# Peptides against a protein of PDB entry 5D63: the designs that were tried, part 1

All scores and structures are predictions.

Target 1, 292 residues: chain A of PDB entry 5D63
Amino acid sequence: SLRRGIYHIENAGVPSAIDLKDGSSSDGTPIVGWQFTPDTINWHQLWLAEPIPNVADTFTLCNLFSGTYMDLYNGSSEAGTAVNGWQGTAFTTNPHQLWTIKKSSDGTSYKIQNYGSKTFVDLVNGDSSDGAKIAGWTGTWDEGNPHQKWYFNRMSVSSAEAQAAIARNPHIHGTYRGYILDGEYLVLPNATFTQIWKDSGLPGSKWREQIYDCDDFAIAMKAAVGKWGADSWKANGFAIFCGVMLGVNKAGDAAHAYNFTLTKDHADIVFFEPQNGGYLNDIGYDSYMAFY
Positions, changes and structure headers below are counted from each chain's first letter, unless a header gives other numbers.
Peptide ipSAE was made for these designs. It is ipSAE averaged over its two directions, with the distance scale d0 held at 1.0 Angstrom where the peptide's residues are scored. Compare it between designs on one protein only; published cut-offs may not apply.
A fold fails the geometry check if it doesn't show the stated peptide or something in it is severely misdrawn.

## One batch from the design tools (peptide; made by RFdiffusion4, then SolubleMPNN)

Design b1_p8_1_s1 (from b1_p8_1, 4 letters changed)
Fold by OpenDDE base, seed 2:
Structure b1_p8_1_s1 (fold): chain B 292 residues (1-292), chain A 8 residues (1-8)
Amino acid sequence: as target 1 above (292 residues)
Amino acid sequence: LAVGGAVV
C-alpha cells in the first residue's frame, strides 16, 4: 500500500510528470503533463498524499506549492474529463478529490482511480509535450495501458524512517538522544540545501569564540531551512528535513555542533558543516544528541 | 561537555 508522503508522480510510458500549471492556487487550474529534471525540486510537481482513515488505498493529493487538491471536474465519468487543482481539505468527503491508488499489473507503477467516478488519471494520448492534457478516462485495474500508469517517487521520509537512518550511522554515540520535531519531512537535494545555506548569509559569517561559534552556525542553518520551507510551500502537514547534532570527538575532550541531512535514497544520513558548507560522511565526532 | 570549536 502507498504510504503517506510527498511524491513526484511520473508517467510510466514517457518522461512526463503530473504538474499543476504555473503552480496556481486558482480553482480549476489545469493539471498537465510536464517535463522534469531528476534530482531537483520540480516545484509544481510535488504532491502530498494523505491517506483517508478507514477507506482502503484512498487518498487526497495536495499540491505542495499551491496547497490545492487534485480534483476531477464535476466528478464526471466521461472520458476526457479535466483534472484540475481545486481548494479542499486533507480529509474531505468530496469524491471529486478522493483517489484510490494501488499497484498496476506490472507491480511497480500505480494507477490513480477517482473514488466516485471509477475512472483513472490518464495522460491523454501519452503526449510527452509540456502542457499535455491529464484527464479522467475509462479503464480497469488490470489493463497495461501506460497512459494510466504512474511511478510514485517518494520525496519525503517519516520521522520513523529518519530515526532509522540515524540509527544505522556509525558515528552515533552510545549515549545518543534524538528528539523528533515533526512527522513527515521533505528531503532536499544537496544543491538546494547548499543554496539555502548560501542565501542565509552563513558563508560570510565570522566564527567568534562563544558568541558566534559552532552551535550558532548549526542553529542558523536550521532556521534558514525552516524559513525557506514556510516561504516556498502553501501546503501544510510536513516539514523540511534539516537536523542539528551535538557530537563528541574520539578523545572525549572536544565537542562540536553541526547539521545533517539524508542521502538521496533516504537510507543514510550525511553530515553538513555549516561553517564551510561541506558534506561529510565522517565529521570527526560521534553524536550524543540530535533534533530534527 | 561544552560544545565549541571552529572547523579548521
Scores: peptide ipSAE 0.048, ipTM 0.781, DockQ to the pose 0.512
Fold by OpenDDE base, seed 4:
Order: C-alpha cells, then sequence, then structure tokens
Structure b1_p8_1_s1 (fold): chain B 292 residues (1-292), chain A 8 residues (1-8)
C-alpha cells in the first residue's frame, strides 16, 4: 500500500509530472502535465498523500505549494472531466477529493481512481507537452494504458525512516540519543539546502568563542530551514528535514555541533558543516545527540 | 564535555 508522504507523480509513458498550474491556490486551477527536472524541488509538482482512516487505499492529495487539493470537477464520471486544485481538508468526506491509489498491473506504477466516480486520472492522449490536459477517464485497474499509470517518487521520509538512516551511520556514538520533532519530512536536494544556507547569512557570520560558535551555527541553519519551509509551502502536516547533531571526537577531548541531511536515496545521512557549507561523509565526530 | 570548536 502507498504510505503517507510527499510524492512527485510522474507519468509512466512520457516524462511528464502532475503539475498544479502556476502553483495557484484558486479554486478550479487546472492540474496539468508538465516537464520536470530530476533532483530538483519541482515546486508545483509535489503532493502530500494523506491516507483516509478506515477507507482502504484512499487518500487526499494536497499540493504542497498551494495547499489546495486534487479535485475531480463535480465528481463527474464523464471521460474528459477536469481535474483541478480546490480548497479542502486532509480528512474530507467530499468524494470529489478522495482518491483510491493502488498498484497497476505492472506492479511498479500506480493508478489514481476517484473514489466517487470510479474514473482514473488520465494524461489525455499521453501528451508530453507543458500544460497537457489531465482528466478523469474511464478505465479498469488491470488495463495497461500508460496514460493512467503513474510513478510515485517519494520525496519525503517518515521519522522512522530518518531514525533508521541515522542508525546505519558508522559515526554514531554508543551513548547516542535521538529526539524526533516531526512525523514526515521533505528531503531537500543539496542545491536547495545550500541555497537556504547562503540566504540565511551564515556564510558571512563570524565565529566567536562561546557567544556564536558551532552550536549557534547549527541551530541557525535549522531555524533558516524551518523558516524557508514556512515561507515556501502552504500545505501543513510535514516538516523540512534538517538535523542538528552534537558529536565527540575519537580522542574524547573535543566536541562539535553540526547539521545533517539525508542522501538522495534517503538510506543514509550526510553531515553538513554550517560554518563553511560543506557536505561530508565523515565530519570527524561521533554523534551522541541529535534532534530533527 | 562542552560543545565547541571552529572550522573557519
Amino acid sequence: as target 1 above (292 residues)
Amino acid sequence: LAVGGAVV
């Protein structure tokens, strides 16, 4: 079954993603096919899938940027019915905004069925052009039509997945204690993470003994990421991944505070030094505490 | 052990 999370949703037939046009929060904003750039944030193309309690395989899909929801216009079962962004809530009972999402017959892609109409989200004619129509269309779960098959590329991690990535890292001290602050985290590309660091003013910040040293840099980076998240996204129910660690060196005579994020595959952590903006697989310290 | 250190 599909897990709660943030997804980039890509057509199985052509290099097109489900895009909320202009990221607009207006009711009736078209959802369209649009090109995407791999390993980038793809601003208007991120969707929070929230599972509906006691309704198998059924979700709302909230656009991260607009905070609006995927909506089948009037819940119509007619082929070619518009799919739009519309105001809503994560646990709505409105069947226009409820989507049953299950594996397609190929076992890799998903199909997205409207709960009420039983029609499927369709990239009309498999059109790969920017602004191509996405509509409700007749179909079945077992059909091989790539116009109705979608890859769900997960762009977030649960707190449990983040915890597991940390636990696999060799630079964790035997006394390690981790503190989880949120439930689901958007994982940023390093380019975006670095840009937030640059925009924070940290590259120009002066290290000062105790009053503005390693812990202040690390906390300032986390605060900058938190603010960027709040300023960038209208959806709720997720955080932006940026960890803070305290570590001790191998000799046990020095300690450091630093940041960390997840690797592209979400399987491992990479350390980030907020004093210079560097990414390291080994920062020279073993972590005895983290919060994220 | 106090947390501290400079990288730059």
Scores: peptide ipSAE 0.052, ipTM 0.784, DockQ to the pose 0.465
Fold by OpenDDE base, seed 1:
Structure b1_p8_1_s1 (fold): chain B 292 residues (1-292), chain A 8 residues (1-8)
Amino acid sequence: as target 1 above (292 residues)
Amino acid sequence: LAVGGAVV
């Protein structure tokens, strides 16, 4: 089953993603096919899938940027019915905004069926052009039509997945205690994470003994990421991944505070030094505490 | 433990 998370949703037939036009929060904003750039944020193309309790394989899809929901216009079962952004809530009972999402017959892609109409989200004619129509269309679960098949590329991690990534890292102290602050985390590309670091003013911040040292840098980075998240996205129910660690060196005579994020595959952590903007697989310390 | 920081 599809897990709760933030997804980039890409057509299985052509290099097009499900895009909320202009990221607009207006009711009735078209959802369209649009090109995307790998390893970037793709701002209007991120969707939070929230599973509906006690309704198998059924979700709402919230556009991360606009905070509006994928909506089948009037819940119509007619082929060619518009799919739009519309105001809603994560656990709505409105069948226009409820989507059953299950594996297609190919076992890798998904199909997105409207719960009420039983029609499928369709990239009309498989059109790869920017602004191509996405509509509700008749179909079946077993049909091989690539217009109705979508790859769900997960752009977030659960707190449990983050915890697991930390736990398998070799630079964790035996006394490690982690504190989870949120449930789901958008994982940023390093380029975006670095840009937030730059925009925070930390590159120009002066290290000063005790008064503005490693812990201040690490906390300031986390605060900058938190603010960036709040300022960038209208959806709720997720955070931006940026951890703070305290570590001890191998000699046991020095401690350091630093940040960490996840690798692109979300399987491992990478350390981030907020004093210089460096990414390291080994920062020279073993973590005894983290919060993220 | 002494909390260390790198000179920027």
Scores: peptide ipSAE 0.050, ipTM 0.778, DockQ to the pose 0.509
Fold by OpenDDE base, seed 3:
Structure b1_p8_1_s1 (fold): chain B 292 residues (1-292), chain A 8 residues (1-8)
Amino acid sequence: as target 1 above (292 residues)
Amino acid sequence: LAVGGAVV
């Protein structure tokens, strides 16, 4: 079964993703096929999948940027019915906004079926052009048509997955205590994480003994990422991943405060030094506390 | 433990 999370949804036949046109929050905004750049944010192409309790394999799909939901116009079963962004809620009973998402016959891609109409989300004619029509279309679960097959690239982690990544790292002290602040986290590319760091003013901040030292830098980075998340996205029910750690050196005579994020595959953590913007696999400290 | 940061 598909897990709750944020997904980049890519066509199985052509290099096109499900895009909310201009990221607009207006009711009836077209959802279209659009090109994407790997290892970037792809702002209008991120979807929060929220599982519906007691309805097998069924979700709402909230556009992360607009805060609106994937909606089959009038719930029509007619082939070619528009799929649009529309206002909604994560646990709606409106069948126009309920999507059954299951593995296709190839075992790798998914199909997206409207709960009410039983039609499927279709990249019409497999058109790879920017702005290509996405519509409800007749189909079956067993059909091999690539116009109705989608890869769900997971762009977020649960708190449990983040906890597991930390537990695998060799630079964790035996006395480590972790504190989880949220349930689901968008994981940023390093380029975006670095840009937030630059825009925070931290690169120009002066280290000063006690009054503005390692803990101030690490907390300021966490605050900058939190603000960036709130200012960038209209959807709710997720956070942006940015951890704070306290660590002790091998000699046990010095402590440091620093940040961390996740690797691209979400399996490991990488340390971030907010005093210089560096990414390190070993920061020279073993963590005894984190919050994220 | 003493908390220290690098001189930048």
Scores: peptide ipSAE 0.051, ipTM 0.778, DockQ to the pose 0.524

Design b1_p8_1_s2 (from b1_p8_1, 5 letters changed)
Fold by OpenDDE base, seed 5:
Structure b1_p8_1_s2 (fold): chain B 292 residues (1-292), chain A 8 residues (1-8)
Amino acid sequence: as target 1 above (292 residues)
Amino acid sequence: LAVGGPVT
């Protein structure tokens, strides 16, 4: 079963992703196939899948950027019916915006079936060009047609997954206490995380004893990421991953505040030093407290 | 133990 989360949805046949054209929040904005760049944000191509309670394998798909939802135009079962962005809510009863998402016959890709019409999200003609039509189309779950098969690449982690990643790290103090702030987190590429750090002004900030020291840098980074999230995305129900840690050195005579994020595979954490923008597997401290 | 030290 597909988990709640943020996904980059890529066609199984061609290197094209499900894209909300121009990231527009206008009702009726076309959803199209578009090229993407691996290990980047792909702004208009991120979708929050919200599972519908008591409806098996059925979701709404909210575009992260626009805050609008994937919508089958008029709920029509006709082949070639437009799939658009449209205003909605996460737990809508509108069958135009309800999508049953299950594994395809190949066991790796998914098919996306409209709950009402029973047609499938289709990259028309398998067209790999930017702006290619995505439409509802007749099909079956067992067909091998790559036009209707999609890889769901998870771009987020749950709080539980983040907690597990922290627990696996060897630089956690025996007294560690973690505090979870949110339920689902978009995990940024390091390049994006670094850019937020640069834009925050922290690279030019002066360390000053106590008045603006490690904790101020770490909190400022957290605040910058939070603000970036709020300013960048119209969807709700997720946060941007950026942790704060307090750690003690091996000697027990020094403590430090720093940030951390998740590795690309979401299995581990990597430490981020907000005073210099460095990523480290070992920051020289064992964390006794974190919030994220 | 208060956190503090600079990273150089």
Scores: peptide ipSAE 0.261, ipTM 0.904, DockQ to the pose 0.545
Fold by OpenDDE base, seed 1:
Structure b1_p8_1_s2 (fold): chain B 292 residues (1-292), chain A 8 residues (1-8)
Amino acid sequence: as target 1 above (292 residues)
Amino acid sequence: LAVGGPVT
């Protein structure tokens, strides 16, 4: 089953993603097909899938940017019914905003069926142009029509997945204790992570003994990421991944505070030095504490 | 052991 998380939803037939037009929060804003750039944020094309308790394979889809929800207009079963952004809540009972999402017959892509109408989210005519119509359309689960097949590219990790990634890293001290702050984390591309670091003013910050040293840099980076998240996205129920670690060197005579994020495949962590903006697989310390 | 350390 599809896990709770943030997804970039890409058509299986053409290089088009499900896009909320202009990221507008207005009711009735068209959801359209739009081109995307790999390894970027794709601001209007991220969707938080929230599973509905006790309803198998059924979700709401919240646009991360607008905070509005994917909505089948009037819940109509008519082919060609508009799919729009509309105000809602994560655990709504409104069938216009409930979507059953299961694997297609190809075993890789998903189909998105409206819970009420039983029609499917369809990139009309497989149109790859920007602004192409996305609509509810008749279909079946076993059809091979790529207009109704979607890849769900996971852009976030659960706290458990993050914990597992940390546990796999060789630079974790035997005394390690981790503290989880949130449940779901958007994982940023390094370019975005670096830009937040730049915008924070940390590149121009002076290291000063104790008064503004490694822990201040690491905490300032986390604070900057947190603020960036709050200022950038209207959806709730997720955080932006940015960890803080305390580590001890091999000799056991020095300790350091630093940041970390996840690799692109979300399987491993990479260390980030907030004093210079460097990414490292080995920062020279073994972590005995982290919070993220 | 307090954390610390200049730029790496």
Scores: peptide ipSAE 0.259, ipTM 0.908, DockQ to the pose 0.538
Fold by OpenDDE base, seed 3:
Structure b1_p8_1_s2 (fold): chain B 292 residues (1-292), chain A 8 residues (1-8)
Amino acid sequence: as target 1 above (292 residues)
Amino acid sequence: LAVGGPVT
């Protein structure tokens, strides 16, 4: 079953993603097909899938940027019914905003069925152009029409997944204690993570003994990422991944504070040095504490 | 141990 998380939703037939037009929060804003760039944020094309308790394989889909929800206009079962952004809540009972999401017959892509109408989210005519119509359309779970098949590229990790990535890293001290701050984390591309670092002013900050040293740099980076998240996205129920670690060197006579993020496949962590903006697989310390 | 030290 599909897990709670943030997804980039890509058509199985053409290189087009589900896009909320202009990222607008207005009721009735068209959801359309749009081109995307791999390994970038794709601002209007991220969707938080929230599973509905006690309703199998059924979700709301919240646009991360606008905070509005995928909505089948009037819940109509007519082929060609518009799919729009509309105000809502994560656990709504409105069937216009409830979507059953299950694997297609090919076992890799998903189909998105409206809970009420039983029609499917359809990239009309498989049109790959920017602004192409996305609509509710008649279909079945077993047919192979690529207009109604979607890849769900997971852009976030759960706290459990992050914990697992840390646990398998070789640079963790035997006394390690981790503290989880949130439940779901958007994982940023390194380019975006670096840009936040640059915009924070940390590249021009001076190291000063105790008064502004490694822990201040690491905490300032986390604060900058937190602010960036709050200022960038209208949806709630997730955080932006940026960890803080304390580590001890092999000799046991020096300790350091630094950041970390996740690799592209979300399976491993990579260390980030906030004093110089470097990414490292080995920062020269074994972590005895982290919070993220 | 307190954390500290500039990165070289």
Scores: peptide ipSAE 0.261, ipTM 0.904, DockQ to the pose 0.525
Fold by OpenDDE base, seed 4:
Structure b1_p8_1_s2 (fold): chain B 292 residues (1-292), chain A 8 residues (1-8)
Amino acid sequence: as target 1 above (292 residues)
Amino acid sequence: LAVGGPVT
């Protein structure tokens, strides 16, 4: 079953993603097919899937940027019915905004069925052009039509997944204690993470003994990422991943504060030095505390 | 053991 999380949703037939046009929060904004760039944010193409309690395999899909929800216009079962962004809530009872999402017959892609109409989200004619129509269309769970098959690429991690990534890292001290701040985290590509770092002013900040040293840099980076998240996205129910660690060196006579994020595959952590913007697999310290 | 060291 599909887990709660943030997804980039890509057509199985052509290199097109489900896009909320212009990221607009207006009711009735078209959801369309649009090209995307791998390993980038793809701002208007991220969807938070929230599972509905006690309704099997059924979700709302909130556009991360606009904070609006995927909506089948009037809940119509007519083939070609528009799919739009519309105001809503994560646990709505409106069947126009409830989507049953299950694996297709190929076992890799998913199909997205409207709960009420039983029609499927369809990239009309498999059109790969920017702005191509996405509509509700008749179909079945077992047919192989790629116009109705979608890859759900997970762009977020749960707190449990982040915890697991930390636990398998070799640079964790035996005394390590981790503290989880949120439940679901959007994982940024390094280019975006670095840009936030640059925009924070930290590259020009001066290290000063105790008054503005490593812990201040690390906390300032986390605060900058948090603010970036709040300023960039209208959806709620997720955070932006940026950890803070305290670590001790092998000799046990020096300690350091630094940041960390997740690798592209979300399986491992990578350390980030906020004093110079460097990414390292080994920062020279073993973490005894983290919060993220 | 307090944290603090510069890297730059």
Scores: peptide ipSAE 0.261, ipTM 0.906, DockQ to the pose 0.501

Design b1_p8_1_s3 (from b1_p8_1, 6 letters changed)
Fold by OpenDDE base, seed 2:
Structure b1_p8_1_s3 (fold): chain B 292 residues (1-292), chain A 8 residues (1-8)
Amino acid sequence: as target 1 above (292 residues)
Amino acid sequence: LKVGGPVT
């Protein structure tokens, strides 16, 4: 079953993603096919899937940027019915905004069925052009039509997944204590993470004994990422991944504060040095504390 | 153990 999380949703037939046009929060904003760039944010193309309790395989889909929800216009079962962004809530009972999402017959892609109309999200004619129509269309779960098959590329991790990634890292001290701050985390590409670091002013900040040292740098980075998240996205119910660690060296006579994020495959962590913007697999310290 | 120290 599909897990709660943030997804980039890509057509199985052509290199097109489900895009909320202009990221607009207006009711009735078209959802369209649009090109995307791998390993980038793709601002208008991220969707938070919230599972509906006690309704099998059924979700709301909240656009991360606009905070509006995927909506089948008037809940119509007519082929060609528009799919739009519309105001809503994560646990709505409105069948126009409830989507049953299950594996297609190929076992890799998903189909997205409107709960009420039983029609499927369809990239009309498999059109790969920017702005191509996405509509509700008749179909069945077993059909192989790529117009109605979608890859769900997971862009987030749960707190449990993050915890597991940390636990696998060889640079964790035996006394390690981790503190989880949120439940679901958007994982940023390194390029975006670095840009936030640059924009924070940290590259121009001077290390000063105690008054502005390693802990200040690490906390400033965490704060910058938090602010970036708040300013960038209108959806709620997730955070931006950026951890803070305290670590001790092998000799046990020095400690350091630093950041960390997750690798692209979400299986491992990578350390980030906020004093110089470097990414490291080994920062020279074993973590005894983290919060993220 | 006190946290501190510059890098580089």
Scores: peptide ipSAE 0.290, ipTM 0.900, DockQ to the pose 0.504
Fold by OpenDDE base, seed 4:
Structure b1_p8_1_s3 (fold): chain B 292 residues (1-292), chain A 8 residues (1-8)
Amino acid sequence: as target 1 above (292 residues)
Amino acid sequence: LKVGGPVT
């Protein structure tokens, strides 16, 4: 089954993603097809899928930017019924906002069925243009129509997945202790992560012995990412991934504080030096503590 | 005591 997480949802037939128009939080804002840029944040096109307890394969879909939910207008089963953003809650009982999401017949893409109407999210006519209509449409689970098939590209990791990525890294000390702060993390592209670093003022900050040294830089980066998250997104129930590590050198006579994030495939971590904005596979230290 | 030096 589909895991709880943040997804970029792309049509299986054309290079178009499910987009909340203008990222507006107004009730009735159209959800439309829109072009996207790979390896970028795609602001209006991220959806938090929250599984409904005791209802198999059924979710709410919260737009990360607006904090509103995917909503089938009036829950109508008529083909061509608008799909819009609308205020809601993660565990609503409103069938207009409940979506059963399961694998399509091709085993790779998903179909998105409204729980109440049993119609499917459809990119009308497979239109690849920006602003193309997305609507509820009649269909079946086994139908091969690409207008109703969607790739769910995971843009987040669970705390367990992050923990597993850390455990695979060779630069972890035998005394390592990790502390998990949140449950689900949006993983940023490096370009976005770097921009947050630049905007934080850290590039112009001066290293000073003890009073503003490596731990201050690392914590300031973590705080900057946290603030960026709070200021950028209206949805709740997730964090922005930015870890802090303490590590010891090979000689065991020096320690360093630094940041880390996840690689694009979410399988590994990459170290980030907040004093210079560098990404490194080996920072020269083995981590004995992390929080993220 | 944690000992960290400047990187830059």
Scores: peptide ipSAE 0.255, ipTM 0.898, DockQ to the pose 0.490
Fold by OpenDDE base, seed 3:
Structure b1_p8_1_s3 (fold): chain B 292 residues (1-292), chain A 8 residues (1-8)
Amino acid sequence: as target 1 above (292 residues)
Amino acid sequence: LKVGGPVT
C-alpha cells in the first residue's frame, strides 16, 4: 500500500507530472500536466498523500505549495470532468477529495480513483504539452491505458526512515542519542540546501570563540531551513529535513557541531559543514547526539 | 567535551 508522504506524480506514458497551475490557492484552479526537471523541487508538482483512517487505500492529496486539495469537480462521474485544486482538510469526508490509490496491472505504477465517482485521474489523450487537461475518466483497475497510470516518486522520508539511515552510517558513536522532532520530512536537493545556506548569511559570518562558533553555525543553518520551509509552503503536516549533530573525533579529545541531510536515494546521510558549505561523507567526527 | 573551534 502507498505510504503517507510527499510525492511527485509522473505519468507512466509521457514525461509529464501532475501540476497545480501557477500554484494558486484559489478554488477551482486547474490541475494540469506539465513538464518537470529531475532532481529539482518542481514547486507546484508536490503532493502530500494523507491516508484516511479505516478506509483502505484511500487518501487526500494536498498540494504542498498551495495547501489546497485535489478535487473532482462536483464529484461527477462523467468522462472529462475537471480535476482542480480546492480548499479542504486532510481527513475530509467530502468524496470529491477522496482518492483510492492502488497499484495498476503493471505492478509499478498506480491508478488514482475518485472514491465517490469511481472514475480515474486521466491525462487526456496522453498530451505531453504544458497545461494539458487532467480529468476524471471512466476506467477499470486492470486496464493498461497509460493515460491513467502514474508513478509516485517519493520526495520525503518518515522519521523512522531517517532514523534507519543514521543507524547504518559508519560515523556514529557508540553513545549516540537521537531526538526526532517531526514525523515526515521533505528531502531537498543539495542545490536548494546550498542556496538556503547562502541566503542565511552564514558564508559571510565570522567564527568567534564561544560567542559564535560551530554550534551557532549549525543551529543557524537549521533555523534558516525551518524559516525557508515556513515561507515556501502552505501545506502543514511535514517538515524540511535538516539535522544537527554533535560529534567527537577519533582521538576523543575534540568535539564539533555540524549539519546533515539525506542522500538522493534516502538510504544514507551526508554531512554538511555550515562554516564552509561543504558536503562530506566523513567529517572527521563520530556523532554522539543528533536532533532532526 | 565542549564543542570546539573553527574548521580548517
Scores: peptide ipSAE 0.290, ipTM 0.899, DockQ to the pose 0.532
Fold by OpenDDE base, seed 1:
Structure b1_p8_1_s3 (fold): chain B 292 residues (1-292), chain A 8 residues (1-8)
Amino acid sequence: as target 1 above (292 residues)
Amino acid sequence: LKVGGPVT
């Protein structure tokens, strides 16, 4: 089954993603097909899938930017019914906003069926143009029509997945203790992570003994990422991934505070030095504590 | 063990 998480949802037939037009939070804002840029945030095209308890394979889809939800207009089963952003809640009982999401017959893509109408999210005519209509349309689970097949590119990790990535890293001390702060984390591209670092003022900050040293840099980076998250997204129920670590060197006579994030494939961590903005696979310390 | 050294 599809995991809770943040997804970039891409059509299986053409290079088009499910986009909330202008990221608007207004009720009735069209959801449309739109081009996207790989390895970027794609601001209006991220969706938090929240599984509904005790309803198999059924989710709400919250637009990360607007905080509104994917909504089948009037819950109509008529082919061509508009799919829009609309105010809602993660665990709504409104069938207009409940979507059953399961693998298509090809075993890789998903189909998105409205829970009430039993129609499917359809990129009408497979139109690859920006602003192309996305609508509810009649279909079946086994049909191979690419207009109704979607790849769910997962842009987030659970706390458990992050924990697992840390655990398999070779630069973890035997005394390591991790503290999980949130449940789901949007993982940023390095370019975005670096931009937040730049905007924080840390590149111009001076290291000063104890008063503003490595722990201050690392905590300031985490605070900057947190603020960026709060200012950028209207959806709730997720955090932006940015960890803080304390580590000891091989000699055991020095300790350092630094940040870390996840690699693009979410399988590994990469260390980030907030004093110089560097990404490293080996920062020269073994972590004995982390919070993220 | 105190945390605090600068990177070089």
Scores: peptide ipSAE 0.289, ipTM 0.899, DockQ to the pose 0.540

